# Designs tried in a protein design run: peptides against a protein of PDB entry 6IDX. Part 225

Target 1, 380 residues: chain A of PDB entry 6IDX
Amino acid sequence: KELAKLSADVTFATEFINMDGIIVLTRLVESGTKLLSHYSEMLAFTLTAFLELMDHGIVSWDMVSITFIKQIAGYVSQPMVDVSILQRSLAILESMVLNSQSLYQKIAEEITVGQLISHLQVSNQEIQTYAIALINALFLKAPEDKRQDMANAFAQKHLRSIILNHVIRGNRPIKTEMAHQLYVLQVLTFNLLEERMMTKMDPNDQAQRDIIFELRRIAFDAESDPSNAPGSGTEKRKAMYTKDYKMLGFTNHINPAMDFTQTPPGMLALDNMLYLAKVHQDTYIRIVLENSSREDKHECPFGRSAIELTKMLCEILQVGELPNEGRNDYHPMFFTHDRAFEELFGICIQLLNKTWKEMRATAEDFNKVMQVVREQITRA

## One batch from the design tools (peptide; made by RFdiffusion4, then SolubleMPNN)

Design b2_p22_5_s4 (from b2_p22_5, 11 letters changed)
Fold by OpenDDE base, seed 1:
Structure b2_p22_5_s4 (fold): chain B 380 residues (1-380), chain A 22 residues (1-22)
Amino acid sequence: as target 1 above (380 residues)
Amino acid sequence: SAFDERISAKQRKLQEQVAKER
């Protein structure tokens, strides 16, 4: 206990480290010797002292043994561990992950995000905070090939539901540190949209063109039996599609793929449009057909609006920005659904369509409508 | 606790730094 308290002092820490004191503490953890009276209390203070000593930055985190890592990971994975030991173990794991790629690799083999879910289901907000902080650390240090797996783990209805129900909707006020860790998790999740936001459509990719064609099919052929695909020649079909792409509100109604070559928002806009068309088909068809039947120049161009709205949402949500130490602004909505960005798009495109009608806008008013919609979204 | 506040404050800085180095 006194050692843990004194370890916060840099002068004491320097002298204690020079006496190989950290090595002694690590060996105590490595031994796992439960035979001592008050073992749990002693271990909690040992871990506290270790973390305070390492926090001075005098000793490299790479000095820790694999046995030490396994013991600390064991305290996080084992049921019925003392709360103080668990809290310090989570903090040590977070620090190890953040400070060393080598330690990250070893820890990622010993623990899973699934094992950390149990620590989110507790009433102790400090434990919950350290568990999310460790998830964030693992996400930050994950190599590019594993980032999508971390995303998928977050998108898993279970982790998201647990965060929503036990953290956000918990019986306790959210502290500033928890709000910060939720913000970081949200930023890291939004950064997965950056790849799609920066992906240009290839106008020659048939699979990508088939998505645009599927948008057309859902809007205009939803009632037509697929058997009645009129055997009209390829040219009549192309001319028909050009009309349909104009009614969909694409800027390039001859080749809508060209509208998705600009980044941002690139392919992310097409993903949002396809999600709306498949998941909210009635809303999609209503928006498209309502504007496609207008001859009064007050038609809202859906395709153009969807692209510019996707770009605007990326700007508002700061997609591609790095986590900032001073921020704690998280959006609880993003924990309510696995496809929360696409759901937000679906809400905002309806708001845009409504605002366009209320303003009696024409194509010349497009930028004014977008500015009003931006103000509405940012005030909500 | 004062300990948790100190650790959390440094970890926030380290998270931002690690994010910048990525």
Scores: peptide ipSAE 0.398, ipTM 0.921, DockQ to the pose 0.879
Fold by OpenDDE base, seed 4:
Structure b2_p22_5_s4 (fold): chain B 380 residues (1-380), chain A 22 residues (1-22)
Amino acid sequence: as target 1 above (380 residues)
Amino acid sequence: SAFDERISAKQRKLQEQVAKER
């Protein structure tokens, strides 16, 4: 206990470290000697002292043994561990992950997100906070190839639903630290959109062109009787598609692929449009057909609007922003759905279409409509 | 606790630093 208190002092820490004191503490953890009276209390103070000593940055985290890591991971995996031991163990694991890529690799083998989810299902908010902090650390240190797997694990209906139900909708006020960890988790989740936001469409990629063609198909061929004989010459088909792409509200109605070459929002806008068209088909068709039948210059250009709205949402949500230590603002709505960004897009595109009609807007009013929509979204 | 507050504050700083190094 006194050692744990004194370990907060840098002078004491330096002297104790010079006496190989950290090595003694690590060996106490490694030994797992449960035979001592008051073992749990002694262990809790040992872990506290260890963490305080390591927090001076005098000793590299890479000094810890694999046996030590396994013992700490073991405390996190035990269902009936002392709360103080669990809290300190989660904090040590977070620190190990954040300070060392080599320790991250070892810890990622020993601990699953599923084990950390169990620590979210408790009434102790401090444990929940440390569990989310460790998830965030694992997410931060994950290599690029595994970030999508972590995202998929977050998108795994389980983690988000547990956070929503046991943390956000808990019968207690969310403390500032928990709000910060939820903010960080949200930032890390939004950063997965950055790749698509910065991906330019290749107008020569047939698969990407087929997505644009699918948007046309969903909008216009769903009502067309199959009696349109395949025999209309290739030129008449191209002219027909140009009309359809104009009705879809693309800026480049001759080659809509060109509208997705600008980054941001790049391919992310096309992903949102395709999601809307497939998941909310009736809403998509309604928006497109309502505007495609207008010859009064009050048509809302869906394609252009979808692109600029996607860009606006990326700006509002600060996609690509790094987590800031001072921020604690998070959006509970992003924990309600697996594809919450695309669902938000689907809500906002309807709002945009409504606002366009209410304003009796023309193409010249486009920027003004977007400004009004931005104000509406940011006030909601 | 005062300990948990200090640890949390350091962890937030480290988390931001790690994010900047990424």
Scores: peptide ipSAE 0.401, ipTM 0.922, DockQ to the pose 0.884
Fold by OpenDDE base, seed 3:
Structure b2_p22_5_s4 (fold): chain B 380 residues (1-380), chain A 22 residues (1-22)
Amino acid sequence: as target 1 above (380 residues)
Amino acid sequence: SAFDERISAKQRKLQEQVAKER
């Protein structure tokens, strides 16, 4: 206890480290000797002192043994651990992950997101905070190939649902630290959209062109038996598609793929449009057909609107921005659905279409409508 | 606790730093 308190002092820490004191503490953890009276209390203070000593940055985190890592990971994986030991163990794991790529690799083998999820179901907000902080650390240190796996683990309806139900909707106020860790988790999740946001469509990629064709099919052919596809010559078919792409509100009616070559929002806009068309088909068809039947120049160009809205949402949500230490603003809505960005897009595109009608907008008013919609979204 | 607040505050800085280095 006194050691843990004194370890906060840099002078004491320096002297204690010079006496190999930190090595003694690591060996105490490594030994796992449960036979001592007050073992749990002693261990909690040992871990506290260790963390305080390491916090001075005098000793490299790479000094820790595999046995030490396994012991700390063991305290996190055990169902019945003292709260103080668990808190310190989570904090030590977070620090190890953040400070060393080598330690990250070892810890990622010993700790699963599933084990950390169990620590979110507790009534202790400090434990919940350290568990999310460790998830964030693992996400930050994950190599690019594993970032999608971490994303998928977050997109696991289970983690999201537990955060929503046990953290956000908990019967207690969210402390500033928890709000910050939720913010960080959200930023890291939005950064997964950055790749798609910065991916240009290849106008010559047939698979990508087939998505645009599927948007046309869903809008105009959903009730038509595919057998009635007029076997009319390739030119009439191309001319028909040009009309359909105009009715869909693409800027380039001949080659709508060109509208997705601008980054941002690149392919992310097409992903949102396809999600809307498949998941909210009735809403999609309604929006498209309501505007496609208009000859009064008050048609809302869906394709153009979807692209610019996707870009606007990326700007509002700061997609691609790095976590900031001073921020704690998170959106609870993004924990309600696994495809929360696409769902937000689906809400906002309906708002845009409504606002366009209310303003009696024409194509010349497009930027004014987008400005009004931006103000509406940012106030909600 | 004051300890947890101090550690958490430092970890926020480290998270931001690690994010910048990524």
Scores: peptide ipSAE 0.404, ipTM 0.923, DockQ to the pose 0.870
Fold by OpenDDE base, seed 5:
Structure b2_p22_5_s4 (fold): chain B 380 residues (1-380), chain A 22 residues (1-22)
Amino acid sequence: as target 1 above (380 residues)
Amino acid sequence: SAFDERISAKQRKLQEQVAKER
């Protein structure tokens, strides 16, 4: 206890480290010997002292043994561990992950996001905060190939649902630190959209063209009685598709793929359209058909609107921004659904379509409608 | 605790730094 208090002082820390005191603390953890009287209390203070000593930056985190890592990971994986030990262990793991890529690799093998999720179900907000902080650290240090796996783990209905139900909708006020960690988690989640946002459509990619074709099929062929004879020549089909792409509200009616070559929002806009068309098919069909049947020049161009809305949402949500230490603003809505961005798009495209109708807008009013919609989204 | 506040403040800075190094 006294050591843990004194370890906060840089002068004491320097002297204690010079006496190999930190090595003694690591060995106490490594030994795992429950035979000592008051072991839990001693261990909690040992971990506190260790973390305070390491926080001076005098000793590299790479000095820790694999046995030490396994013991600390063991305290996080065991459900019956003292709250103080668990809290210090989570903080130590976070620090190890953040300070060393080699320690990240070792820790990522020993700890699953599923184990960290269990620590979010507790009533202790400090434990919850350290658990999210460790998830954020793992996400930050994950190589690009594993970031998608962590994204999938976040998209795992469990982590999101538990954060929503036990943290955000908890009976306790959210502290500034928890709000910051939720903000960081949100930023890191939005950064997964950046790749798709910056991916240009390849007009030669048949699979991507087939998605645009599927959007047309869902909108227009769902009502078509199968009786339309296959006999209209390839040119009539191309002319039909050009008409359909015009009715879908693409800017390039001849080659809609060209509308997705601009980054941002690139392929992310197409992903949103496809999600809407598949998951909210009735809403998609309604929006498209209500505007495709209009001959009054008040048609809302769905394709153009979806692209510009996706771009706007990326701007509003600051997709691709790095987490800032001073920010604590998070959107609880993004914890309500696994595909929260696409669901937000689906809400906002309906809002856009409504606003377009209310304004009696034409194609010339497009930017004005988008400005009004931006104000509506940013106030919600 | 004063400990948790100090650790959290430094961890935020380190988290931002690590994010910038990506």
Scores: peptide ipSAE 0.403, ipTM 0.922, DockQ to the pose 0.903

Design b2_p22_6_s1 (from b2_p22_6, 16 letters changed)
Fold by OpenDDE base, seed 1:
Structure b2_p22_6_s1 (fold): chain B 380 residues (1-380), chain A 22 residues (1-22)
Amino acid sequence: as target 1 above (380 residues)
Amino acid sequence: SKRKEALEGLIKRHKERRKKSL
């Protein structure tokens, strides 16, 4: 206890480190010797002293042994650990991940996001906060190839549902620090959309063109079996499709693929449109047919609107920007749906369509409608 | 880099959280 307090002093820390004191503390943890009276209290103070000593930046985190990492990871993975030891063990793992890429690699082999889920199912909001903070540290430090795996692990209905039910819908108000960790997790997850946002459609790729054709099929031929998608349609059929792409509200009615060559939002807009058409088919068909049946200059161009709305949502959510230390604003919707961005798009496209009608907008009013929609989204 | 700044921010928030909770 005295050592833990004194370890916050830089002068004491320097002298204690010069006497190899930190090596002694690490060996106490590595030994795992439960034979001492008040072992839990002694261990909690040892872990506190270790953290305070390491905070001075005198000793590199890379001095830490694999045995030490395994012991700390063991305190996080074991079901019956004292809360004081658990909290400090989570804090040590977070610090190791944040301060060293080498330690991140070792910890990522010893601990899974699945093992941290149990620490979210508790009434202690501090434990929940340290568990999410460790997930966020692992996510930020993950190499690009592993970030999608982390997001897939998060998108697993279980972790999202647990955060929703035990943190957001918990019987306690969310503290500012928990709100920050939820914000960080949201930002890191939405930043995986950056690749799709910056991916240009290839107008020559047949598979990508078939997605645009599927949007047309769902809107206008909803009762037609996709197996009856005719081969290379006659010239009359190509002319019919050009009319249908105009009714869908694409800017390029001849080759709608050209509308997805602009980045941002690139292919991410097409992903959102396809998600809406498949998951919310009735809503999609209603929006398209209502605007396609209008002979008045008040048709809302769905294709153009969907692209510009996707771009706007990327700007509002700051897709491609890393988490800011000062922000605590998270969207609860991120935790209510597995595909939260696409579901947000589906809500916002309905809002856009409603706002367009209420304003009695024409194609000349497009930018004005988008500005009003932006203000509505940012106030919600 | 933006990544370095975000990392420094998380380290700062971690230290501030520990001072309040540990």
Scores: peptide ipSAE 0.553, ipTM 0.953, DockQ to the pose 0.819
Fold by OpenDDE base, seed 4:
Structure b2_p22_6_s1 (fold): chain B 380 residues (1-380), chain A 22 residues (1-22)
Amino acid sequence: as target 1 above (380 residues)
Amino acid sequence: SKRKEALEGLIKRHKERRKKSL
């Protein structure tokens, strides 16, 4: 206890470290010797002292042994651990992940997201906060190749639903620190969209063009009796598709793939359109057909609108921006759906289509409609 | 780098949280 208190003093910490005191503390943890009277209390103070000593930055986190990491990870994975030890163990792991890439790699092998999720199912908001903070640390430190896998693992482990039910919908007010951790998690998750947002469509890629064909198929072939398959004339078919792409509201009616070469939003707009078309097919078909049947110049260009809306949503959500220490604002809607961005797009494209109608907009009003829609989205 | 700043921010918030809860 006295050591833990004194370890906050830099002069004491320097002298204690010079006497190999931190090595003694690490060895006490590594030994796992439960034979001492008041072991749990002693261990809690040992872990506190270790954290306070390491906070001075005198000793590199890379000095920490794999045995120490395994013991700390063991305290997080054991269901019957003392809450005081658990909280300090989560804090140590968070510090290790934040301060060392080498320790991140070792910890990511020893701890599963599933183990951390179990600590979200408790009534203790401090434990929940440290668990989410460790998840966020792991997520931030994850190499690019592993970030998507981590996000997929979160979805598969119902992390979203557990956070929603046990944290957001909990019987306790969300503290500022928990709100910050939820914000961080949201930002890190939306940053996975950056790659798609910055990916240009290749107009020559047949697989990417087939997605645009699928958008056309879903919109126009779902109502066509299979008996009216237009005859084998390749030219008539190309002319037909150009008309369909005009009705879909693409800017480039001849080659809609060109509309997705601009980054942002690149391929992310196509992903949103395809998600809408597959998951909310009735909504998609309605929006497209309501505008494709209009000859009054009041047609809302779906393709153009979807692209510009995707770009706008990326700007509003700050896709590609890293977490700011000063922000605590998170969108609860992020935790209501696994594909929250695409669902938000689906809500906002309906809002855009409604706003377009209400304004009696034409193609000349496009930017004005987008500005009104931006104001509506940012006030919600 | 933006990533370094974000990391420094998380380290700072971690230390501030520990002072309140540990």
Scores: peptide ipSAE 0.548, ipTM 0.952, DockQ to the pose 0.818
Fold by OpenDDE base, seed 5:
Structure b2_p22_6_s1 (fold): chain B 380 residues (1-380), chain A 22 residues (1-22)
Amino acid sequence: as target 1 above (380 residues)
Amino acid sequence: SKRKEALEGLIKRHKERRKKSL
């Protein structure tokens, strides 16, 4: 206890480290010897002293042994560990991950997000905060290939639903630090959309073109009696599709694939449209048909609107930007849906379509409608 | 690097959190 308190002093820390004191503390943890009277209290103070000593930056985190890491990871994975030890162990792992890429690699092999989920199901908000902070540290330090796996682990219904039910819908006010960790997790997850946001459509890719054909099919062929399939002439089909693409509100009616060559939002806009068309088919069909049946120049161009809305949402959510230490704002919707970005798009495209009607907008008013919609989204 | 700044920010928040909770 006295050592833990004194370890916060730089002068004491320097002298204690020069006497190999930190090595002694690490060896006490590495030994795992539970036979001592007051072991849990002693261990809690040892872990505190270790953290305070390491905070001075005199000793490199890379000096930490694999045995020490395994012991700390063991305290996080064991169900019957004292809360004081658990909290300090989570804090140590977070510090290790943040301060060393080498330690990140070792910790990522010893601990799964699944093991950290159990620490979110507790009533202790401090434990929950340290668990999410460790997840965020692992996510930030993950190489690009592993970040998608971590997002898939987040999209695994368990982490999101547990955060929603045990943190956000918990009986306790969310503290500022928890709000920050939820913000960080949101930002790191939305940053995985950056690849799709920066992916240009290839107009020659048949699979990508087939998605645009599927959007047309869902909008126009789903209600059409199959009896009026006009004859097999390739040119008549192309001319028919050009009309359909105009009714869908694409800017390039001849080759809608060209509308997705702009980055941002690239293919992410097409992903959102396809999600809306498949998951919210009635909403999609309604939006398209309400605008395709108009002859009054007040048609809301769905395709153009969806692209520009996707771009706007990327700007609002700062897709591709890393977490800021000063931000604590998170969207509860991010935790309510597995496909939160696409669901947000589906809400916002309905809002856009409504706002377009209310404004009696024409194609010339497009930017004004988008500005009003931006203000509506940023106030909600 | 934006990643370095984000990392430094998380380290700072971690230290501030520990001072309040440990």
Scores: peptide ipSAE 0.553, ipTM 0.954, DockQ to the pose 0.828
Fold by OpenDDE base, seed 2:
Structure b2_p22_6_s1 (fold): chain B 380 residues (1-380), chain A 22 residues (1-22)
Amino acid sequence: as target 1 above (380 residues)
Amino acid sequence: SKRKEALEGLIKRHKERRKKSL
């Protein structure tokens, strides 16, 4: 206990490290020897002293043995561990992951997100916070190729649902530090959208063109008997599609694929439109048909609106920006839906369509409507 | 780099959290 307190002093820490004191502490952990009276208390103070000593940056984290890492990971994976040992073990793993890429690799092999999820199902918000912070550290330190796998592993293990039920909807107020860790997790997850946001549509890719055609089909052919598709020649069919793409509110009525060549939001806008059309089909059809039947110049251009709204949402959510240490604002919706970005888009496109009607907007008012919608979204 | 700054921020928040909870 005194050692743990004194280890916060840089003068003491320097002298203690010069006397190989940190090696003695690490060997005590590595031995795993439970034969000592008050083992749990002694171990908790040993782990505290180790953290305080390492915080001085005198000893490299890369000097930590694999045996020590395995013991610490063991305390996190064991079903019966003292809460005090568990908290310090989570803190040590977080520090190891944050400070060393080599330790990140070793820890990512020894510990799974599934083992960390068990520490979210407890009533202790400090343990929950250290568990999420370790997840966030692992997520931030993961190579780009593994980040999507981590996100998928979080979805498969119901991490979102567990956070929602045991953290957000828990019987305790969310502390500022937990709110920050939830914000960090949200930012790191929304950053997976960056690839799609920066992907240009290829107007020559038939599979991508078929998605635009599917948007047209869902809007206009879903109510039409497929038997009455007029056998009109290829030119009449192209002219019909140009009219349909105009009614859908694309800027390029001849080749709507050109509207998705601008990045941001690139293909992410098309993903949102397709999600809306498939998951919220009635809402999609209503928005499109209400505007396609208007001859009064008050039609809301759905295609253009969806693209610019997707771009706006990327700006509001700071897609592609890394977590800021000062922020603690998270969206509860992120934890209520598996496709939270697309669901947010679906809410915001309805808000846009409503605001357009209320303003009696024309195509000339487009930027003014978007600004009013931005203010509404950022105040919610 | 933005990643280094984010890491430094998380390290700082970790240290501040430990001072309050450990």
Scores: peptide ipSAE 0.552, ipTM 0.953, DockQ to the pose 0.795; fails the geometry check

